# Peptides against a protein of PDB entry 3B8E, part 71

Target 1, 230 residues: chain A of PDB entry 3B8E
Amino acid sequence: PFLIFIIANIPLPLGTVTILCIDLGTDMVPAISLAYEQAESDIMKRQPRNPKTDKLVNEQLISMAYGQIGMIQALGGFFTYFVILAENGFLPIHLLGLRVNWDDRWINDVEDSYGQQWTYEQRKIVEFTCHTPFFVTIVVVQWADLVICKTRRNSVFQQGMKNKILIFGLFEETALAAFLSYCPGMGVALRMYPLKPTWWFCAFPYSLLIFVYDEVRKLIIRRRPGGWVE

## One batch from the design tools (peptide; made by RFdiffusion4, then SolubleMPNN)

Design b1_p14_8_s2 (from b1_p14_8, 6 letters changed)
Fold by OpenDDE base, seed 2:
Structure b1_p14_8_s2 (fold): chain B 230 residues (1-230), chain A 14 residues (1-14)
Amino acid sequence: as target 1 above (230 residues)
Amino acid sequence: KELLEKLKKKLEEE
């Protein structure tokens, strides 16, 4: 998120405090939960064939856990960010390069995509309005991502959700998201404007899409072992 | 509304 902010020169989509909450509060417990996930029955039955390929498989799983999840979370967050800004008159293409003028307190006539002028205070309100939904979107997407990453080949429906640590992690991150979103004073203290309940559902179509995609992927892998999809 | 006013005041003070 921060790299895209720098490269695209867009208004800040996620505050530093919210990033810290993600890194320390929401990502840590889920990441630990994946380490304690029950072994996939298909993996445990396979004799180690080649230590080089087994390392590669483990690296792929790690890459999925840390790389792919992070990318999907960022995409979900940015989706919500762009939706909010578009609803407030700022289309995605108009946000490119806007940061310099956006952050300048002395410029009170920044135009949106429709020619409406925005004061500095108005711009900062809409920016802070993006922080909370971005954070919540990451949590909602993370629900699906954690479930997806639980298994390599088996369906979630086949493996089940027996890991109590994973369930606890999902509960903890959701509770934290609710606390940060709705606790009085969070807007002033953390620059997280209170979230309308409707924004919790903004990420659900995306989470469902990636979940369905992964289940289809896993189904293909089971039907065609050794295919390019693996 | 009260939170918005507090946020505005904070933004003015920074």
Scores: peptide ipSAE 0.000, ipTM 0.401, DockQ to the pose 0.000; fails the geometry check
Fold by OpenDDE base, seed 1:
Structure b1_p14_8_s2 (fold): chain B 230 residues (1-230), chain A 14 residues (1-14)
Amino acid sequence: as target 1 above (230 residues)
Amino acid sequence: KELLEKLKKKLEEE
């Protein structure tokens, strides 16, 4: 997200606080939970991999898959960002190169796509209004990510959700998202303004996309063992 | 609480 911010020179879609919330609040507990997940039903039936050949290939493929998932997560966040800004009069094309003027506190007449002038304070409010839903989008997408990460080859439908720690992690990140989104003072304290409940649903298509992507990937792996997708 | 403290610290650094 930050790289796109620099390259496109758009208003910051994801602040440091939201990044920290993702790193510390949404990733840690789930990651720990996955370490305690029940073994995949077929893991104990698999022969040991050749550590010299199979490990590197699998690590690369896993890294690519998670990299792709991460890109989808980022796209989900940016989608939410662009939707919010568009609803506030800033079309995506107008945001390109706007950062310099956007962040200048002395410019109080930045025009939106419709010619409406925005003060610095108003711009910062709308910017920080994007931070919360971006975070929430990541959380919602992470629900799918956490569920799919439980297994390497088996479908989620085969493995199920038996890990209480994982379930706790899902509730924890959701509760944190709700707290940061709706608790009074979060706009001032954390630059995370309240979120309309409807924004939680903006991430669902991307969550579904990740879920479908992984299920398709796993299906391919099951049908073609030892393929390049594994 | 610890997370909030860390978040506040980061906010102060910005």
Scores: peptide ipSAE 0.000, ipTM 0.266, DockQ to the pose 0.000
Fold by OpenDDE base, seed 5:
Structure b1_p14_8_s2 (fold): chain B 230 residues (1-230), chain A 14 residues (1-14)
Amino acid sequence: as target 1 above (230 residues)
Amino acid sequence: KELLEKLKKKLEEE
């Protein structure tokens, strides 16, 4: 998100406080929960890893897969950001290069895509209104990410959802997201303004995309062991 | 727009 902010010079889609809430709040408990996941049912059926060839290739492929998932997560957040700004009169093309004028406190006549003028205060309200939905989008996408991380090779449907600590992690991150989104004073304290409940559903297509992507990847690995997709 | 107006009022009160 921050790289796109620098390159495109758009209004800040995700605040520093929101990033801290992701890193410290929503990611820690789920990550710990994975340590308690049950072993895959097929461990005894796997061939021994070739220490000469499989180590480097598998590390690169895992890194690529996580990199791709991270890109899909970012795209989900940016989609929500662009939809909210478009609903408020700022089309995506108009946001390119707008950051300089957007952050200037002395410019109170920034025009949207329809010629409406926005004061500095109004612009900051819209910006902070984007932070909460972006955060919630990341949390909803993280549901899929956490679920797919349960296994390296088996389908989630084969492994099941038996890890109670993982389930607790999903509820914890969701409860934290709801607290940060709807608790009074969060707009002032964290620059996270209240979210319409409908925005929780905006991320669902991206969660589904990640889930389908990983299930297809795992299916290919099962059909072609030692292939370029591992 | 309604949310923006509500948020604007809240910011003016603080």
Scores: peptide ipSAE 0.006, ipTM 0.463, DockQ to the pose 0.000
Fold by OpenDDE base, seed 3:
Order: sequence, then C-alpha cells, then structure tokens
Structure b1_p14_8_s2 (fold): chain B 230 residues (1-230), chain A 14 residues (1-14)
Amino acid sequence: as target 1 above (230 residues)
Amino acid sequence: KELLEKLKKKLEEE
C-alpha cells in the first residue's frame, strides 16, 4: 500500500500503524497455527527430500505466496479503496498525482471528479474512512489464504478443518479486525474510522477467487504430479 | 501502555 502511495502519488490508502497491526496482529497467530496442521494424507507417498537440492522453501513456494496470492490480496485492498473514494466523488484516474494537493492543509478547494470542492478536513475524513475497510478486506482475504495453506496438493475438502488452532487463528484475526473497526476511539487513535457492515462483504469475491484459484492449482498438481505448477 | 504510547507517537508522525 505504501509503495503504491509513493509511486502513484495517490492519497494514503492504509496507515502505517494499521499495516503494523496486519503484520504483527493478524498474520502471526495464523502462521503459527499452520505448524500444527495435520499431515497430508499422501505425505508418506512422496519421495524423500534430497538434502542437497531440495530446500524447505523453494522459489516456487515463494512465487506462490508473494507473487500470486499476495497480488490478489493487494488487488482486493485497492479495489475497496477505489470503491470508497469513487463513492465519495474521486474516480481512480483522478487520484493519480493528487497526493500533493490532497495532503496540503492550505488547499481547501481540491476538486473531485465531479467538480465538488473538498476542504482539507473533509479529504482527511474520507482518507481515514478508507483505512478500516482496506484492513478488513485484507483480513477477509487472509481467511482464504490461511485455509489454502493447510495443504500443498490435497484439496481443503480432502484435508478437512480438523486443526482447532487454525480455527482459533481465523477467529483471532477476525476479532482483531472487528475491534479495530468498531472499538470507540480507534478513529482517533489509529485513524481507522468505523466501518459500515457492508464493507465486510466487499472482500468476499476476492477471498473466493483465491480459494478457487488454489483449488484449481491443487487439482492440476494431483492430475500431473511433478509438473511446473507444483 | 508503553506499546500504546509508541503507536500513538507513530500516528502523530504520520
């Protein structure tokens, strides 16, 4: 989010403190939960790892985690950001290069895409209104990410949801998201204004997309063992 | 409390 803020010179989509809450709050417990996941049913059918050539984390796994899934997560967050700003009169194309004027306290007549003038205070309200739903979008997408990470090749339906710690992780990150979104004072303390309940659902298509994508990937791996998709 | 203060300080710097 911050990189796009700099590169595109758009209004800040997500505050630094909120990013820290994602990295330290919502990601840690789910990640730990994966250590307690049950072994895949076919694990004993796999060839032993070659210690000389096979690393625990290979480029393919990194590419999947950071390249594919991470990109979909980012797209989900930015989609929510652009929708909110568009609902407030700022179309995506109009946001490009707007940051300088947006953040200037002395400019109180920044025009939106429809010619409506916005004061600095009004602009900051709408900016901070984006932070919470962006965060929540990431959390909702992370539900799918965590679930798909349970297995390397088996379908989630084959592996099941037996890991109670994983379920706890999903609950914890959701509870944190709800706390940050609705607890009194979070708007002032974290620049996370209260979220309309409808915004929780905006991320669901992306969560579903990740889930479907990974299930298709795993299906291909099962049908073609040793393929480039593995 | 200390963590909260640090977070608050970071927010003020934004």
Scores: peptide ipSAE 0.000, ipTM 0.288, DockQ to the pose 0.000

Design b1_p14_8_s3 (from b1_p14_8, 8 letters changed)
Fold by OpenDDE base, seed 2:
Structure b1_p14_8_s3 (fold): chain B 230 residues (1-230), chain A 14 residues (1-14)
Amino acid sequence: as target 1 above (230 residues)
Amino acid sequence: EELKKKLEELKKKE
């Protein structure tokens, strides 16, 4: 998100405070919960890795985590961001290069895609209105990411949801996201303005996409062991 | 209208 902000010179889609809330708040308990996941039923049937050639973190895992899943997460967040700005008169194409004028407090006549002029204060309200839905979108997508990370090869339907700590983590991150989104004073303290409950559902297609994608990937691995997808 | 309301609420807090 921050790289796109710099490269495209768009208004800031996700604030630094919201990033810290993700990294230190919503992701911590879920990530720890994975250490308590039950072993896959076939783990003892797998050949041991070669410690000289097979890295624990290989290019395939990095590609999955950062290249594929991370890209889908970012797309989900940006989708929400662009929808909110479009609903407020700023179409995606119009946002390109707008950051310089957007962040200038002395420019009070920034035009939207429809010729409406926006004061600095109005623009900042819209910007901060984007931060919370972007954050919530990431949390909703993280539900699917956490669930798919339960197993490397087995389907989630084969593994089940028996890890109570993981379930607790999902509730904790959701409760924290709701608290940060709706608690009075968060708009002043964290620049996280409250969002309409409908924005929680904006991320669901992306969560479903991640889940389906990973289940298909795991199905391919089970049918073709030793393939490039593993 | 929602944006205007938010702006007015912020102005009252200053």
Scores: peptide ipSAE 0.014, ipTM 0.537, DockQ to the pose 0.000
Fold by OpenDDE base, seed 1:
Structure b1_p14_8_s3 (fold): chain B 230 residues (1-230), chain A 14 residues (1-14)
Amino acid sequence: as target 1 above (230 residues)
Amino acid sequence: EELKKKLEELKKKE
């Protein structure tokens, strides 16, 4: 998100505080929960990794994590961001290069796509209104990420949802997201303004996309072991 | 209207 912010010179889609809330708040417990996941049924049938030849983190894993899933997450966040700004009169094309004027507190007549002038304060409210839904979008997408990370090859339907700590992690991150989104004072303390409950659903297509994508990937791996998709 | 309300809420906190 921050790279796109710099490259496209758009208003900041995700604030530093929201990033910290993701990294320290919503990701930690779910990630730890994976350590308590039951082993896949076929794990003992797999050859152990050769520590001399096989990297723990290979190019395929990096490609999957950052190049595929991470990009889908980012797209989900940006989708929410663009929708909110469009609803407030700022079409995506108008946001390109707008950052300089957007962030200038002395410019109080920044025009939206419809010629409406926006004060600095109004612009910052809209910007910070985007941060919370972006954050929530990431959390909703992380549900799928956490679930797909339960297994390397087996379908989630084969593995099941028996890990109580993982289930707790899903509830914890959701509860934290709800708390940060709706608790009074969060707008001042964290620049996280309340979002309409409907914004939670904006991420669902992306969460589903990740889930389906990974299930298809795993299906391909199961059908064609040793393929490039692993 | 929601933006105005949020703006008023911000002004009350300053």
Scores: peptide ipSAE 0.014, ipTM 0.528, DockQ to the pose 0.000
Fold by OpenDDE base, seed 4:
Structure b1_p14_8_s3 (fold): chain B 230 residues (1-230), chain A 14 residues (1-14)
Amino acid sequence: as target 1 above (230 residues)
Amino acid sequence: EELKKKLEELKKKE
C-alpha cells in the first residue's frame, strides 16, 4: 500500500497506525497459531528436506507469499479504498498525482471528479474514513490467508479445522478489528473512523478468491508433483 | 447531502 502511495502519488490508503495494528495486533496471534497446526496426513510419506540444499524460505515461497497471495490481498484493500473514495466523489483516475495537493493543508479547494471543492479538513476525514475499511478488508482477507497456510499440499477440506488455537486466532483478530473499528475514541486516538458494517463484506470476494486459488494450486500440486507450482 | 451529513457526523465524533 505504501509503495503504491508513493509511486502513484495517491492519497494515503492505509495509515501507519493501521499498519501497526495489522502487524502487531491482528497478525500476531494467528501467525503463532500455525505452530500448533497438525501435521499433514501425508507428511510421513514425503522425503525429508535436505538441510544442505533446501532453503526454508525459497523463491517459490516468496513468490507465493508476496507475489501471489500478498498481491491479491493488496488488490482487495485497494478495491475497498477506491470504492470508498469513489463514493465520496473521487474516481480512481482522479486520484493519480493528487497526493501533493491532498496533503497540503494550505490548499482548501481541491476538486473531486465532479467539481466539488474539498477543504483540507474534509479531505483528511475522507482519508481516515478509508483507513478503517482498508484495515478491515485486510483482516477479512487474512482469514483466508491463515486458513490456506494450514497446509502446503493437502486441501483444507482434507486437513480439517481441528486447530483450536487457530480458530481462536481467527476470532481474536476479528474481535480486535471490530474493537479498533467501533470503540468510541478510536477516531481520535488511532484516526480510525467507524465504518458501516457492510464494508466487512467488501473483502469477501477477495478472501474467496485467495481460498479458491490456493485450493486449485494445491490440487495441481497433488496431481502433478514436482511442478513449478509447488 | 448524504456526504455532508456523514462529514458532519464524523466531525462530531472527533
Scores: peptide ipSAE 0.012, ipTM 0.459, DockQ to the pose 0.000; fails the geometry check
Fold by OpenDDE base, seed 5:
Order: sequence, then structure tokens, then C-alpha cells
Structure b1_p14_8_s3 (fold): chain B 230 residues (1-230), chain A 14 residues (1-14)
Amino acid sequence: as target 1 above (230 residues)
Amino acid sequence: EELKKKLEELKKKE
């Protein structure tokens, strides 16, 4: 999100506070829960890693985590961001290069795509209104990310959802997201304004996409062991 | 209308 903010010079899609809430709040308990996951049924049928050629962090893992799943997650957040701004009169094309004028507190006549003028205060309200739905979108996508991380090779349907700590993590991150989104005073304290409940559903297609993508990937690995997808 | 309400709330807190 921050790289696109710099390159495209768009209004800030995700605030620093919301990033901290992800890194310190919604990600920690789910990550710890994976340590309690049951071993895959086929683990004893796999050959051990070759310590001379195989790194723990290989190109495939980096590609999967950052190049594929991370990009889908970012696209989900940006989709929500662009929809909210479009509903407020700012079409995606109009946002390109707008950051300079958007962040200038002395410019009170920034025009939207329909010729409506926006004061600095109005623009900041819209910006902060985008931060919470972007954050919630990430949390909803993280449900899929956490579930797909349960296994390396087996389908989630084969592994099942027996890890009670992982289930607790899903509820914890969701409850935290709801608290940060709707608790009175969060708009002032964290610049996280409350969102319409309908925005929670905006991320569901991306969460489903990640889940389907990973299940297809795992299916390919099971059918073609040692392939480039592993 | 939601923006107007939020704007009024911000003005009260400054």
C-alpha cells in the first residue's frame, strides 16, 4: 500500500496506525496458533530437506508469500479504497497525482471528478473513512491466509479445523477489528472512523480467491511432486 | 450528510 501511495501519488489508503494494528494486533495470535497445528498425515512419507541445496526460505516460498498471496491481499484493500472514494466523488483516474493537493491544508477547493470542491477537513474525513474498511478487508483476507497456512501439501478439507487455538485466533482478530472499527472515540484516538457493516462483505471475493488459489496449488503439488509450484 | 456530521464532530474537538 505504501509503495503505491508513493508511486501513484494517491491519497493515503492505509494509515500508519492501522498498519500497527495489523502487525501487533491481528497477526500475532493467529501466527502463534500455527505452532499448535496438527502435523500433516503424509509428513513421514516426505523426504527430508537437503541441507546443501534446499533453503528454509526459498524462492517458491517468497513468491507465494509476497508475490502472490500478498498481492491478492493488497488488491482487495485497494479495491475497497477505490470504491469508497468513487462513492464520494473521486474516480480512480482522478486520484493519480492528487496527493500533493490532498495533503495541503491550505488548499480548500480540491475538486472531485464531478466538480465538487472539498475542504481539507472534508478530505481528511474521507481519507480516514477509507482506512478502517481497508483494515477490515485485510483482516477478512487474513482469515483465508491463516487457514491456507495450516498445511503445506494437504487440502484444508483433509486436515480439518480441529486446532482450537487457531479458531480462537480467528475470533480474536475479528473481535479486535470490530472493536477498533466501532468503539466510540477510535476516530479521534486512532483515526479509524466507523464503517458500514456492508464493507465487511467487500473482501469476501478476495478471501475466496486466495482459498481457491491455494487449494488448486496444493492439488497440483499432490499430483506432480517436485514441480516448480512446490 | 455523514461527512457533515463528522465535520461537526471534528470542529467540536478542536
Scores: peptide ipSAE 0.014, ipTM 0.521, DockQ to the pose 0.000

Design b1_p14_8_s4 (from b1_p14_8, 6 letters changed)
Fold by OpenDDE base, seed 3:
Structure b1_p14_8_s4 (fold): chain B 230 residues (1-230), chain A 14 residues (1-14)
Amino acid sequence: as target 1 above (230 residues)
Amino acid sequence: EKLLEELKKRLEEL
């Protein structure tokens, strides 16, 4: 998100405060819950990792975390961002290069795609209106990410949902996201304005995409052990 | 819908 903000010079899609709410709020309990996951049924059939040759963090893990899953999360967030801005008169093409004028408090006549002029205050309300749905989109996508991270090779249907701490983490992150989105005063305190409940569903296709993609990946690994996908 | 109306109202009041 922040890289596209810099490269494309678009209005800030995800605030620093919302990033902190993800990293410190919604991600901590789910991440800790993975430490309590049961071992995969085939773990005793795998050779022990050689600590001298086998990296704990390999190129495949980095590619999955940042290159694949992280990109799908970003796409989901940006989709929500562009839809909200388009509904408020700012088409995606018009946002390119707009950041400089958007962030200037002395410019009160920034035109949208329809020739409407927006004051600095109006623009900042629209920007902060985007932050909450982007945040919620990340949380909804994280449901799938957390579930797929339970196993490296086995399907979630083979492993099951027996980890009560992980289930608690899913409820906790959802409850926290709802609290941050709808609690009075969050707009002033965190620059997170309330969102329509319908925006929660905007992320579901991306969450499903991650889940299906990883299940297909795991299926390929099970059918072709030692392949380039492992 | 009420949240949208409130957001629209806030946008109109600015």
Scores: peptide ipSAE 0.012, ipTM 0.463, DockQ to the pose 0.000; fails the geometry check
Fold by OpenDDE base, seed 5:
Structure b1_p14_8_s4 (fold): chain B 230 residues (1-230), chain A 14 residues (1-14)
Amino acid sequence: as target 1 above (230 residues)
Amino acid sequence: EKLLEELKKRLEEL
């Protein structure tokens, strides 16, 4: 998100506070829950890692985590961001380069795509209105991300959802996201303004995409062991 | 307070 903010000079899609809420709030309990996951049924059929050639963090893991899953998460958040701004009169093409004027408190006549003028205060309300739905979109996509992290090779349907700590983590991150989104005073304290409940559904296609993508990946690995996808 | 009122108004319009 922040790289696109710099490169495209768009209004800030995700605030620093919301990033901290992800990193310290919604991700910790789910990550800890993975330590309690049951071993995959085929683990004893796998060869041990070669410590001379195989790194724990390899190019494939980096590509999967940052290059694939992380990009799908970012796309989900940006989709929500662009939809909200478009509903408020700012089409995606009009946002390119707009940041300089958007963040200037002395400019009170920034025009949207339809010629409507926006004061600095009005623009900041819309910007902060985007932060919470972007955050919620990340949390909804993280449901799929957490579930796919249960296994490296087996399907989630083969592994099942028996990890009670992981289930607790899913509820905890969702409850925290709801608390941060709807608790009175969060708009002032964290610049997280409340969102319509319908915005929670905006992330579902991306969550499903991650899940389907990883299940297909795992299916390929099971059918072609030792392939470039592993 | 004005910002909160304007926010409430916009949230009702959204």
Scores: peptide ipSAE 0.008, ipTM 0.494, DockQ to the pose 0.000; fails the geometry check
Fold by OpenDDE base, seed 2:
Structure b1_p14_8_s4 (fold): chain B 230 residues (1-230), chain A 14 residues (1-14)
Amino acid sequence: as target 1 above (230 residues)
Amino acid sequence: EKLLEELKKRLEEL
């Protein structure tokens, strides 16, 4: 998100406070919960990794985490961001290069895609209105990410949802996201303005995409062991 | 347009 903000010079899609809420709040308990996941049924049938040649974090894992899943997460967040800005008169193409004028408090006549002028205060309210839905989108996508991380090879349907700590983590991150989004005073304290409940559903296609993608990946691994996908 | 009007109303109330 922040790299695209710099490269494309668009209004800030995700605030620093919301990033901290993800890293220190909503993602911590779910991540810890993975340590309590049941071992896959075939774990003792796998050869041990060679500690001299096989890195714990390999290029394939980095590609999956950052190149594939992380990209889908970012796309989900940006989709929500662009939809909100488009509903407020700012089409995605018009946002390119707009940051300089957007962030200037002395420019009170920034035009949207329809020729309407926006004051600095109005623009900042729209910007902060984007932060909360982007944050919530990440949390909703993290549900799928956490669930797919339960197993390396087995389907989630084969493994099941028996990890009570993981289930608790999903509820905790959701409750925290709801609290941060709807608690009175969060707009002043964290610049997290309340969102319409409908914005929670904007992320669901991306969560489903991640889930289906990973289940297909795992299916390929099970059918073709030792392939480049493993 | 409705969202913009609602946002404008909220801005005027502040």
Scores: peptide ipSAE 0.019, ipTM 0.541, DockQ to the pose 0.000
Fold by OpenDDE base, seed 4:
Structure b1_p14_8_s4 (fold): chain B 230 residues (1-230), chain A 14 residues (1-14)
Amino acid sequence: as target 1 above (230 residues)
Amino acid sequence: EKLLEELKKRLEEL
């Protein structure tokens, strides 16, 4: 998000506070829960990792985490961001290069895509209105990410949802996201304005996409062991 | 439109 903010010079899609809430709040318990996941049914049939040659974090894992799943997550967040701004009169094309004028408190006549002028205060309200749905979108996509991380090769349907700590983590991150989004005073304290409940559903297609993508990937790995997808 | 109305309402409260 922040890289695109700089490169495209768009209004800030996700605030620093919301990023901290993701990294320290909603991601931590789910990530810890993976340590309690049951071994895959075929793990004892696999050769042990060679500690001298096989890195714990390899290019394939980085490609999967950042290049594939992380990219889909980012697309989900940006989709929500662009939809909200479009609903408020700012079409995606108009946002390109707008950051400089958007963040200038002395410019009170920034035009939207329809010629409506926006004061600095109005623009910041819209910006902060984007932060919460972007955050929630990331949390909803993280549900799928957490579930797919349960296994490396087996389908989630084969592994099942037996990890109670992971299930607790999903509820915890959701409850925390709801608390941060709807608790009175969060708009002042965290600049997280309440969102309409309908915005939670904007992330569902991307969550489903991640899930389907990973299940297809795992299916390919199972059918063609040693392929480039592994 | 509803978001704009809610934004307007919040702006009137500020």
Scores: peptide ipSAE 0.014, ipTM 0.495, DockQ to the pose 0.000

